# Peptides against a protein of PDB entry 3ESW: the designs that were tried, part 53

Target 1, 322 residues: chain A of PDB entry 3ESW
Amino acid sequence: NNIDFDSIAKMLLIKYKDFILSKFKKAAPVENIRFQNLVHTNQFAQGVLGQSQHLCTVYDNPSWHSIVLETLDLDLIYKNVDKEFAKDGHAEGENIYTDYLVKELLRYFKQDFFKWCNKPDCNHCGQNTSENMTPLGSQGPNGEESKFNCGTVEIYKCNRCGNITRFPRYNDPIKLLETRKGRCGEWCNLFTLILKSFGLDVRYVWNREDHVWCEYFSNFLNRWVHVDSCEQSFDQPYIYSINWNKKMSYCIAFGKDGVVDVSKRYILQNELPRDQIKEEDLKFLCQFITKRLRYSLNDDEIYQLACRDEQEQIELIRGKTQ

## One batch from the design tools (peptide; aimed at target 1 L12 F19)

Design b2_p23_8 (made by RFdiffusion4)
Pose (drawn by RFdiffusion4):
Structure b2_p23_8 (pose): chain A 322 residues (1-322), chain P 23 residues (1-23); non-standard residues A184 YCM
Amino acid sequence: as target 1 above (322 residues)
Amino acid sequence: NEEKIEEAQEKVEELEEKIEELE
């Protein structure tokens, strides 16, 4: 009995596909309650649910993608990307071009395109002039800035001239293309959209301890890659936990294809207690949403995606890539 | 040849583990 593995191996891959295609089916009402309910047992759940709604479908918008592309200096971007591909892009330029592009976008965005804003400059006094602004709090948007999905307008008084510069906090990333300034918040909103506008596979990563950033899928490294625009950083998920020594509890990724707990990638010391939600319930929560996010996908899509997800679980469950 | 058979065996074990996890 030379036991035939190649037979048994080829068989199973077949059986596995059925198990997978079954998993991403229905929404049998049994687990539906578990969902509709969990979202009331727990607010960390409502939190994730809410954000999934604001953040997964939103950046897939051709109208926007095109405006961003009109607006960005593509000649400049692609020139530099091409210049860096010139100084040899790996023996296998095997979709490595895509990585060189993301890196250059980071540079352009930071060195060139967008600008940080703690307190704003005085609108009437010069440009370099923020540290003579004392803040008078925050309030609602006026009529004009209400158009751009704004909740809070921070207002400031200039002690040198008396005028009041205001700093609306917008969520319409197209508005940010104009204002070209802000904090992680909007830096990340716009940068996610920018990445999506090159048709890249992109995600919004949310850290409960007040920071946001991106994840981009490198076909060259065939895995998700951490991208943080504020820090002009490419593949450095440790940056928060180690370099900054920031204490963190949870990290959640959002995208058109799903919602995934990516904590393990980032919270690699100074771990805070994860005391917000039964870990079993969180797994369920993401799965249900990811499943919901895919009813309209076909079998080949449902499957290829589920494998990428699995490849990621092993990466996180373990301590490394591959 | 022995090495190929061992590799095929490892693949079958991995696939069985995956199917068990899904059950």

Design b2_p23_8_s3 (made by RFdiffusion4, then SolubleMPNN; from b2_p23_8, 11 letters changed)
Fold by OpenDDE base, seed 3:
Structure b2_p23_8_s3 (fold): chain B 322 residues (1-322), chain A 23 residues (1-23)
Amino acid sequence: as target 1 above (322 residues)
Amino acid sequence: NEERKKKLEEIVKELKEKIKKLE
């Protein structure tokens, strides 16, 4: 009796799919109560929820994608991508093209498009005058700055001319297409939108220790890939812990399809105490938010995302990039 | 623990490949 192993495998896969789908059904009343209690009693949980409500959805704006694509030099970008892709003779297949695109976008953004701003140039003295700028503190936005989701404005005085220069910290990424400058927050915000505008699966990674970056899901590598626009870095998750010797406690990734604790990918040494929330509660919180983000998806989409999540969890436990 | 992880990775890879063929 030749055991039809293919039939058995198919049956097992169906049962497994059903089991996975059962986990993504509407939350039980007890889970809702646990969630509500957690976000009301734990400040870190409230912060994660608040960030998820913004970061998981804000970049899924077709109007913004159009504005981005109209603003970028697409001819230059694709010319460079095609050039690099042609060198490898297409041997790795079509999916690798997107990796080349992300690498070129990193180059283009850092080299041609956006500027790092530790201190602004003096509005009166002109370019390359930031060395003459003294910080006076921060204040609220004025009426014009408030139109572009500005929470704070850094105030600087020029030591040479005595004039005041304002550096508004805009959270509107469309305004950042105009200003073309900022720090890690502005860089990551606009670059996340840029990647999303090319139809890519992107997450915004928040680090509690005052840094932010992206992750891109590579179809070629079949995993989430570290992407830092500030560093022009692709697939170098170790740069913070190893190269910078940065101490970190939490790295949380926010995407349209989920919220994931990715700390294990980036915190390789010098781990700070994770004392803001119980590990079980953080795991529950991320899973609960992820489940909510997927409520409108069909069974096949839920299953594919769940398989991707499982692979990521295996990767994170292994501590090695696949 | 590493052997178990590797085995699980192989199983997941095989399952994913099988799923792709069933779709």
Scores: peptide ipSAE 0.018, ipTM 0.532, DockQ to the pose 0.068
OpenDDE base, seeds 1, 2, 4, 5: peptide ipSAE 0.016, 0.014, 0.017, 0.007; ipTM 0.520, 0.475, 0.509, 0.426; seed 2 fails the geometry check

Design b2_p23_8_s4 (made by RFdiffusion4, then SolubleMPNN; from b2_p23_8, 12 letters changed)
Fold by OpenDDE base, seed 3:
Structure b2_p23_8_s4 (fold): chain B 322 residues (1-322), chain A 23 residues (1-23)
Amino acid sequence: as target 1 above (322 residues)
Amino acid sequence: NEAEKKEKEMIAKELKKKIEELE
């Protein structure tokens, strides 16, 4: 009896697809109740939900993508990408080209485009005067600053001239294309938009311990890749735990297609207590939000994303990025 | 080779049975 292994494999794939699709059906009433109770009773859950409502959708703006592409030196970027791609002997049309693009965007953004701003320069004394700046505190935005989604303005006094300089913490990434300066928040915000503007699958990663970065889905590597614009870092998830010896508790990734606890990718040592939410409740929360984000997708899209998610979960369990 | 073949046949039978239980 020649067992038709191909037939059995096909049958398994059909049944598996149906099983996966069944999980992404509209949430049952009991799941909705659990979700509502969780976000009303747990502050961390409420925070994750609030972030998801913004970060999962804000970067999917075609008008913003156009403005970004018009602002960047695309000729320089593609010239450098093509140069490095050709140098390594790759042929046109290989999926690896996108990895070269992301690496060049990291270089371009850090070296040519954006600036780190620990303290602003004095508006009166000019460039390279940040050393003379004393923080006075923070205040709300003025009428002009408030137009650009500014929640906080840091106030500095120049020790040399005595004048006040304002450093608005803009959350509008289009305004950041003009200002071209900030800290990790501004860097990650604008860089996430930049990557999205090239049509890439990107997630915003929030760390509870005051850092933020991106993940890019590499079609060549067939996985999520760590991307930190501040560090010009590509595929170095260990930099925080190992190189910085940073203590961390939570890393949550926010993308258009889902919310994922990616803590296991980045928290390799010096783990802080995960006491903000029960692990089961966090898992439920992320899955529930992810399910909602996928409600409008077709069965094939849902299945492909579910396969990608399963692969990621396997990677996170196996620690295979070592 | 015969032992591996028997093991594959056993796995295939178990998989087929599990598929039928899902129907």
Scores: peptide ipSAE 0.023, ipTM 0.451, DockQ to the pose 0.231
OpenDDE base, seeds 1, 2, 4, 5: peptide ipSAE 0.021, 0.020, 0.021, 0.021; ipTM 0.460, 0.464, 0.438, 0.451

## One batch from the design tools (peptide; aimed at target 1 L13 C307 E310 Q322)

Design b2_p24_1_s1 (made by RFdiffusion4, then SolubleMPNN; its pose is not in this set)
Fold by OpenDDE base, seed 3:
Structure b2_p24_1_s1 (fold): chain B 322 residues (1-322), chain A 24 residues (1-24)
Amino acid sequence: as target 1 above (322 residues)
Amino acid sequence: EKEEKLLKQQLELIEKYLKELEKE
């Protein structure tokens, strides 16, 4: 009897799928205890959990997506995307169009839409007066600023007119559509929402060493792609470690479908001590939060995401060996 | 090395699965 190798292969694939799906079933009591103990005893773990409770879900707001799409110059954006896409003769298929869209959104956001604000302009003296601004410190928000999820307000005095200018650090991305200025936090916050508003798979990447950026899942490249709105950067994960010579310890990606330690993608040299948590506990924490985020998904969605997770882990291992 | 080997084996299984899905 000829061994039906095709039948055996199909059976092995079914068993493999079932095995993968079994990992995403409700957590055992022992895993819940380990998780609770970890977040109560480790401050870094508590911080990752706190960030996941916000960053994994806040951008999945259809009303915000509508406001974003109504605010952006979509005609200009799509005109530029179509122009760049047409140059390549469609040879690489429809999936590459989304990469062109993200590249144009990076251009549009940095050049046409948003501004870097190291210091605010003087409210009295007008534009290009930030050089005359002296920091006086930070304070809590006033009653108006508090409406827009503001935790801190930076206070500046104008050296020319003596007037005080407030720079609220807004966390409400809808308010940032109005103010159109900020630092890496405001840039990444609003740009993450912009990408999500186009229906893209996006993660917010937090770096412990005071930087933040995005990752976009490219269907064309079939991987997570580095995206930094401040730098107008697409697929340049090396810019921090190599170009900036930045020292870093942790990079954590937060998305609707999971929390992932992406440090291996970005920390190529000058690695700082990873002493905030045990590596095994961080891996457990990210997997546990990811599992919780996927509890409502069907078996096919869970399996597809698990395949993406494994592909990403392979990529992250290979990148250290090159 | 053991983790890399395991992940490579998983990738090969995924690639086989995807090829089977493309035939259906």
Scores: peptide ipSAE 0.021, ipTM 0.478, DockQ to the pose 0.057
OpenDDE base, seeds 1, 2, 4, 5: peptide ipSAE 0.019, 0.020, 0.016, 0.015; ipTM 0.440, 0.458, 0.432, 0.422; seed 1 fails the geometry check

Design b2_p24_1_s2 (made by RFdiffusion4, then SolubleMPNN; its pose is not in this set)
Fold by OpenDDE base, seed 2:
Structure b2_p24_1_s2 (fold): chain B 322 residues (1-322), chain A 24 residues (1-24)
Amino acid sequence: as target 1 above (322 residues)
Amino acid sequence: KKLEELLKQQLNLIKKYLEELEKK
């Protein structure tokens, strides 16, 4: 009895594809009820939903991509990428070029384009005067600041001249192209948009313990790659847990195609209690939001993304990011 | 492609397992 393994394999692949696609069909009434109850009763779930409504879609703006590409020194960026690719990249194939691009964008952004702002310079005294600035607290935006999606303005007094300097925490990434300064939030926000403007698959990673970074899907490495613009870091997910000895509970990745708990990639030690939501409910929530984000995709797109998701889950379980 | 490869690998493992069972 020659078992036609090829026929069985084909049949299994078809059935498996159909099974995967069935998971991405319209949610059952019971799932909708569970989702509604979860987001109404659990504050963490509500927060994840709220973030997903913004972070999963806001960067998919072609007008913003054009503005970014017009603002960056593309000639310098591509010159540097081509230079590094010419040294080592040809041996690894064309897909590695994008990794070189992301590495150069990290360099360019940190070294040439954007600035860290712990305290603002005094608007009256000029550059390099942040040492003279005393925080007075935070307030709501004024009428001008409100035009650029500003929720909070930090207020500083200059110890030298006594003048007040405002540091608006803008959430509009286009305004950040002008201001070119901020903290981890502004850095990650604008850098996520920059990466998206090059047509890359990018996720915004939110850590509950007050840090944010990106992930980029490397076609060369065939996985999600840690990217931190603040640190000029590429593929170093361990920096928080190991190098910083940071304690963390949750890392959630937000992308156009899904919401994923990526905590296992970044929380390698010093794990804080995961007490904000039941693990099963968090898994359900992320899957439910992901399903909603994929409602307009065709069967082949859904299947490809589901394959990517499964591969990522295997990587996260094995701890083999390398 | 990669899931297809994984499934092919699983199928190859199943094939090997079945071949080992047939040798018993």
Scores: peptide ipSAE 0.018, ipTM 0.443, DockQ to the pose 0.086
OpenDDE base, seeds 1, 3, 4, 5: peptide ipSAE 0.017, 0.016, 0.017, 0.015; ipTM 0.442, 0.488, 0.496, 0.422

Design b2_p24_1_s3 (made by RFdiffusion4, then SolubleMPNN; its pose is not in this set)
Fold by OpenDDE base, seed 1:
Structure b2_p24_1_s3 (fold): chain B 322 residues (1-322), chain A 24 residues (1-24)
Amino acid sequence: as target 1 above (322 residues)
Amino acid sequence: DKLEQLLKQELNLIEKYLKELEKK
């Protein structure tokens, strides 16, 4: 009896596909109850849900993409990408071009476009006067600042002229195209929008210990790649745990297609207690939100994304064994 | 959970192998 191994393999693949698709079907009543109870009883879970409601969808705005592309020096960007692509000369395929694009966007954003702001310059004294600024505290936005999703305004007094300078912490990324300054929050917010405006698969990564960055899905590398606009960093997930010796507990990635605990990619040492939620409940929460985000996708799209998710999970497990 | 992961890994390897066979 010649065992038709090809037929058996095809049947196994069909059964596996059906099994994977079954996980993304409409949530059972028991899962909805578990989700509701978790969000109502656990503050960390409520925070993750709240962030997902904003971060997973806010950057999928075609009007914002157009404004971004009209604001950036695209001629300079593509000239630099083409130059670097031509140097490496390698027949590594068309997909590597996107990696060069992301690297140039990191360079352009940090070197040419955006500015780090520990303290603002004095509005009266002009540029390079931040050293003369004394913090007076924070307050709510005024009527003008409130138009741009501003939750907090930092207040500074100039030691030289005595005038007050306001540093509004804008959450509107279009306003950040004008102001072109901020800290990690403003940097990551606008840079996430910039990457999305080029049609890239991007996630916003929130770290509980007061940092934020991006991940980009490289078609060339066939994986999620760490991207930090503040650091001009590409594929260096170790920089926080190793280079900064940062202690961390949670890193959560938010994208249009899902919410993923990516802590294993970034927390390589000095792990803080993960005491905010049970591990099984966090896994359930991320899967449940991801399932909701994928409800409009067809079976083939769901299956492709599920295969990508599984490859990422395998990568994250292997990374702990190195 | 470990068995499910192992099965997924094996299935992923089988799927890659089958895709390579379809290209021949």
Scores: peptide ipSAE 0.010, ipTM 0.410, DockQ to the pose 0.053
OpenDDE base, seeds 2, 3, 4, 5: peptide ipSAE 0.007, 0.009, 0.007, 0.006; ipTM 0.433, 0.411, 0.389, 0.354

Design b2_p24_1_s4 (made by RFdiffusion4, then SolubleMPNN; its pose is not in this set)
Fold by OpenDDE base, seed 1:
Structure b2_p24_1_s4 (fold): chain B 322 residues (1-322), chain A 24 residues (1-24)
Amino acid sequence: as target 1 above (322 residues)
Amino acid sequence: EKEEELLKLELNLIEKYLEYLEKL
């Protein structure tokens, strides 16, 4: 009896697909109870849920994408991408073009477009006056600042002219296209929107220890790639733990298709206590939110994303064993 | 050809997933 190995392989793949799809079915009543109890009893879990409700979907706005593309110097960007692609990219295939695009967007954003604002310039004295600015504290937004999703305003006094300068911490990324300045929060917020505006698959990474960055899914590398707009960094996940010697506890990635604990990619040494939530409960929370984000997808889309998720988990496990 | 490549990719993924489960 010639064993039809091809038929057996096809049957195994069908059963495997069905098994994977079964993990993304609508949550059982017991899972819903566990989720509700977790978010009501654990503040960290409530924080992750609250962030997911904003960060997973806010950047999927076609009107914002149009405004971004109209604001950027696309001719300069594509000219630079084409120039770098013409040197090395033809040998590596067309999929690498997007990696060159992200690298140029990092350059353009840091060098030509956006500014770091440790202290604002004096509104009266003009440019290069930030050294003369003394912080007076923070307050709530005024009526004008409140129009642009502003939670806090830093207040500074000029030591030369005595005038007050306000530095609103805007969360509206369209307002950031006008202001063109900020710290890690404003940088990552606007840069995430910029990458999304080019149709890229992007996640916002929140670190509990006061930093934020992006991840981009490279079709060329077939993995998630670290992207930090503040650092003009591409594929350097080690910079925080190794180069900065930063101590960290949690890194959580938020994307349209899921929420993932990516701590293993970035926390390579000097790990802080992970005492905010049980590891099993965090894993459950991220999976539960991810299932909800995928409820409208078809079985083939769910399966493809699940395969990508498993590849990422394997990568993250192998990275700890090196 | 494309179906055979997909099957090879899926088999490789199953093998990697089994390796992942053994490390858990």
Scores: peptide ipSAE 0.017, ipTM 0.487, DockQ to the pose 0.271
OpenDDE base, seeds 2, 3, 4, 5: peptide ipSAE 0.015, 0.017, 0.017, 0.016; ipTM 0.484, 0.506, 0.541, 0.480

Design b2_p24_2 (made by RFdiffusion4)
Pose (drawn by RFdiffusion4):
Structure b2_p24_2 (pose): chain A 322 residues (1-322), chain P 24 residues (1-24); non-standard residues A184 YCM
Amino acid sequence: as target 1 above (322 residues)
Amino acid sequence: NEHEEALDKLENTYNEHIKEEAAK
């Protein structure tokens, strides 16, 4: 009995596909209650649910993608990307071009395109002039800035001239293309959209302890890659936990294809207690949403995606890539 | 022992397959 593995191996891969295609089916009402309910037992759940709604479908918008592309200096971007591909892009330029592009976009965005804003400059006094602004709080948007999905307008008084500069906080990333300034918040909103506009596979990563950033899929490194525009950073998920020494509890990724707990990629010391939701319930929550996010996908898509997810679990469950 | 080696071989084949499918 030379036991045939190649037979048993080829078989199983077949059986596994059925297991997978079954998993991403229906929404049998049994687990539906578990969902509709959990979102009332727990707000961390309603939190994730709400954000999944604002953040997964939103950046897939051709109208926007095109405006961003019109607006960006593609000639400049692609020239530099090409210049860096010139100084040899790995023996296998095996979709490595895509990585060089993301890196260059980070550079352009930071060195060139967008600008940070703690207190705003005075609108009437010069440009370099923010430290003589004392803030008078926040309030609702006026008629004009109400168009751009704004909730809060921080207002400031200029002690040198008396005029009031205002700093609306927008969510319409197309508006940010114009204003070209802000904090992680909008830096990240626009950068996610920018990444999506090159048709890249992109995600919005949310840290409960007030920071946001991106994840991009590198076909060259065939895994998700951490991208943080504010820090012009490429593959440095440790940056928060170690370099900054920031204490963190949870990290959640959002995208067209799903919602995934990516904590393990980032919270690699200074771990805070995860005391917000039964870990079992969180796994369920993401799975149910990811499953919901895929009813209209076909079998080949449902499967290829589920494998990428699995590859990611092993990466997180373990301590490394591969 | 032989059964353990057979399981290890099947696990390796499975992992490779997942990587190939995930790459598509």

Design b2_p24_2_s1 (made by RFdiffusion4, then SolubleMPNN; from b2_p24_2, 15 letters changed)
Fold by OpenDDE base, seed 2:
Structure b2_p24_2_s1 (fold): chain B 322 residues (1-322), chain A 24 residues (1-24)
Amino acid sequence: as target 1 above (322 residues)
Amino acid sequence: NLNNNLEKILKMKLEEWIKEEASK
C-alpha cells in the first residue's frame, strides 16, 4: 500500500491549523489567574500591560489617518518613491514599492517635516536660540497643554532675555503634526501613526533603556523590518548594540495584533541583566496579551498571524535575516 | 508563498517534535 504522503500531509496541516487555533481560544481560568497574579505582583508586567493598552490600539484611528494624510506632502512623497522605484526597473515586483515608501517617509520625516528638540528655542528670542536655554526642571501641564495628552512639561529659562519657555511633552500625535518637534518619544509616536496611516502593519518598539522605534512588516522581505525615524534607519537593528554600543535588557514590540519580545533582534551585545521578570512569565505575558488582542479575529486571520509569529521566532533564534 | 512558509513552519515543528520524542 503506497502511503499517500500528500494525503497525510494535508491531514497534518489540518490538525496543525486546529492546534494553532486552539491556542487562541478563550483563556482557561488558570491562565487568567496566572495573568492577574503576574500583573499585580510584577511591576514590569504591569508596565507592559499598561503600554499594550495604549500602544496596541491608539494608532488604529481612521480619523487620525485622514488628518495625517492631509498634513503630509503626499505629492512629494509619491514622486520621490516613484523616482526611486523606477531606478530599479520594477524588476523586484510591486511588493518592494512599500519598502521604498517607508524609506521615503523616513527621509521626508527627518529632512522635511519633523525636528529634533534637545532644548526648545526661546519663545521670545526666536529661532536658533536653544543654546541659551537652561533647564529649570519639569512640571505638570497647564490647562491648554493638558488637552493634548501631556504628562510632563519641561521648563527652560533663556539666559539672554530671562523669559521662561515651556516644552510640553505631548503624547497626542495629532498635536505633534502641529508642533513638529520632539525627542525619540515624539518622533516614534508620530512616525508610528504616519506609517499606520499608509495602511502598513506597524509595531511600536519600547526599549527599557530609554529608546523607542518602529517595526513595519515588509511584504517584500516577508518579515518585520526595523525602522527608526530619528536615525532615518531602515533594516538596521544592529545600530543600537553595535554602532551606539548601547547596553539593553528588553525590547518589546507593541502592535494591534500582538505584543512580542524582540530583544533578540536588537540586543546583539552588551546585554544587561534581564531581572525585571522571569523569562517564562514574560513569554506568558506577551502570549496572553496577544491572545486577547486576537479574540475578535476569524480563524483564517488568527492562523495567518500565528504563522507570522512562528516565522519571526525562527528568525530571532537563527539570527538569519531571510 | 504563504503555503511554502506554512509548510516550512510545519516541517520545523515536526522536527522539534521528533527531537522532543527522541529525547524521552
Scores: peptide ipSAE 0.021, ipTM 0.530, DockQ to the pose 0.053
OpenDDE base, seeds 1, 3, 4, 5: peptide ipSAE 0.018, 0.021, 0.017, 0.019; ipTM 0.533, 0.541, 0.510, 0.529; seed 3 fails the geometry check

Design b2_p24_2_s2 (made by RFdiffusion4, then SolubleMPNN; from b2_p24_2, 17 letters changed)
Fold by OpenDDE base, seed 2:
Structure b2_p24_2_s2 (fold): chain B 322 residues (1-322), chain A 24 residues (1-24)
Amino acid sequence: as target 1 above (322 residues)
Amino acid sequence: SLNKEFEKILKMFLENWIKEVASK
């Protein structure tokens, strides 16, 4: 009897899909107990959970997307994208257009839109006076600053005029569209929202060693792509470990559909001790949060995301970062 | 051998999986 291999392969695919979907069912009581115990006993786990509660959902705001698109020079952006796409993109198919868009958004954001603020300019002396600013410390927000999700305000004194200048560290990305300045936190926060406003799949990557960046899911490359707005960097995950010689322990990606330990993508050398949580517990935590984020998705959506997850895990294991 | 048949089934499964993932 000729074994119908096609039929068997189809049956195997069905059973595999069912198996994958079964992992995303409601958590067992034992998993809930493990999760609760972990977040109550481990500070790092509690931190990851807290970040996930904000970062996984905050950027999925259609009102914010509209405000972003109204604020950006879309005519300039698309003109530049079209220009670059016309040179080389036609041969590679329509999916590469989005990569050109992200590259232009990186350029536009860094060159035309947002400013790095190591120290603020003196509010009294005007532009290019940051060199005259002495830090006095940090304090809580005032009543106006508090309206824009501000936890900390850096205080500076001008050495020239003696006046005080406040640099509020706003977490409201809509306020950042107005202020158009900040450090890595403000840059990444607003840029994550910008990418989301174009309908892109984006993750916010938190590094324990005080840096943050984005990942974008490229349909052309069929993988998550490193994106750093501060560096105008596209697909250069090595810049921190290799170029900066940065020591790192954890990189955690936060997206609407999941939380993923992406440390293997970015920590290529100079790895710091991963002593904040057991590896098995971190893996469990990320999977548990990811499962919760997917509870409302249909079987097809869950299956597609699970396929993406598996592809990413294979990539991370193989070290085939370009 | 049973192993070669299994490998063939697995290959066909993976090919179908890739097609399904690539089509979405």
Scores: peptide ipSAE 0.033, ipTM 0.622, DockQ to the pose 0.351
OpenDDE base, seeds 1, 3, 4, 5: peptide ipSAE 0.021, 0.023, 0.019, 0.021; ipTM 0.518, 0.596, 0.498, 0.527

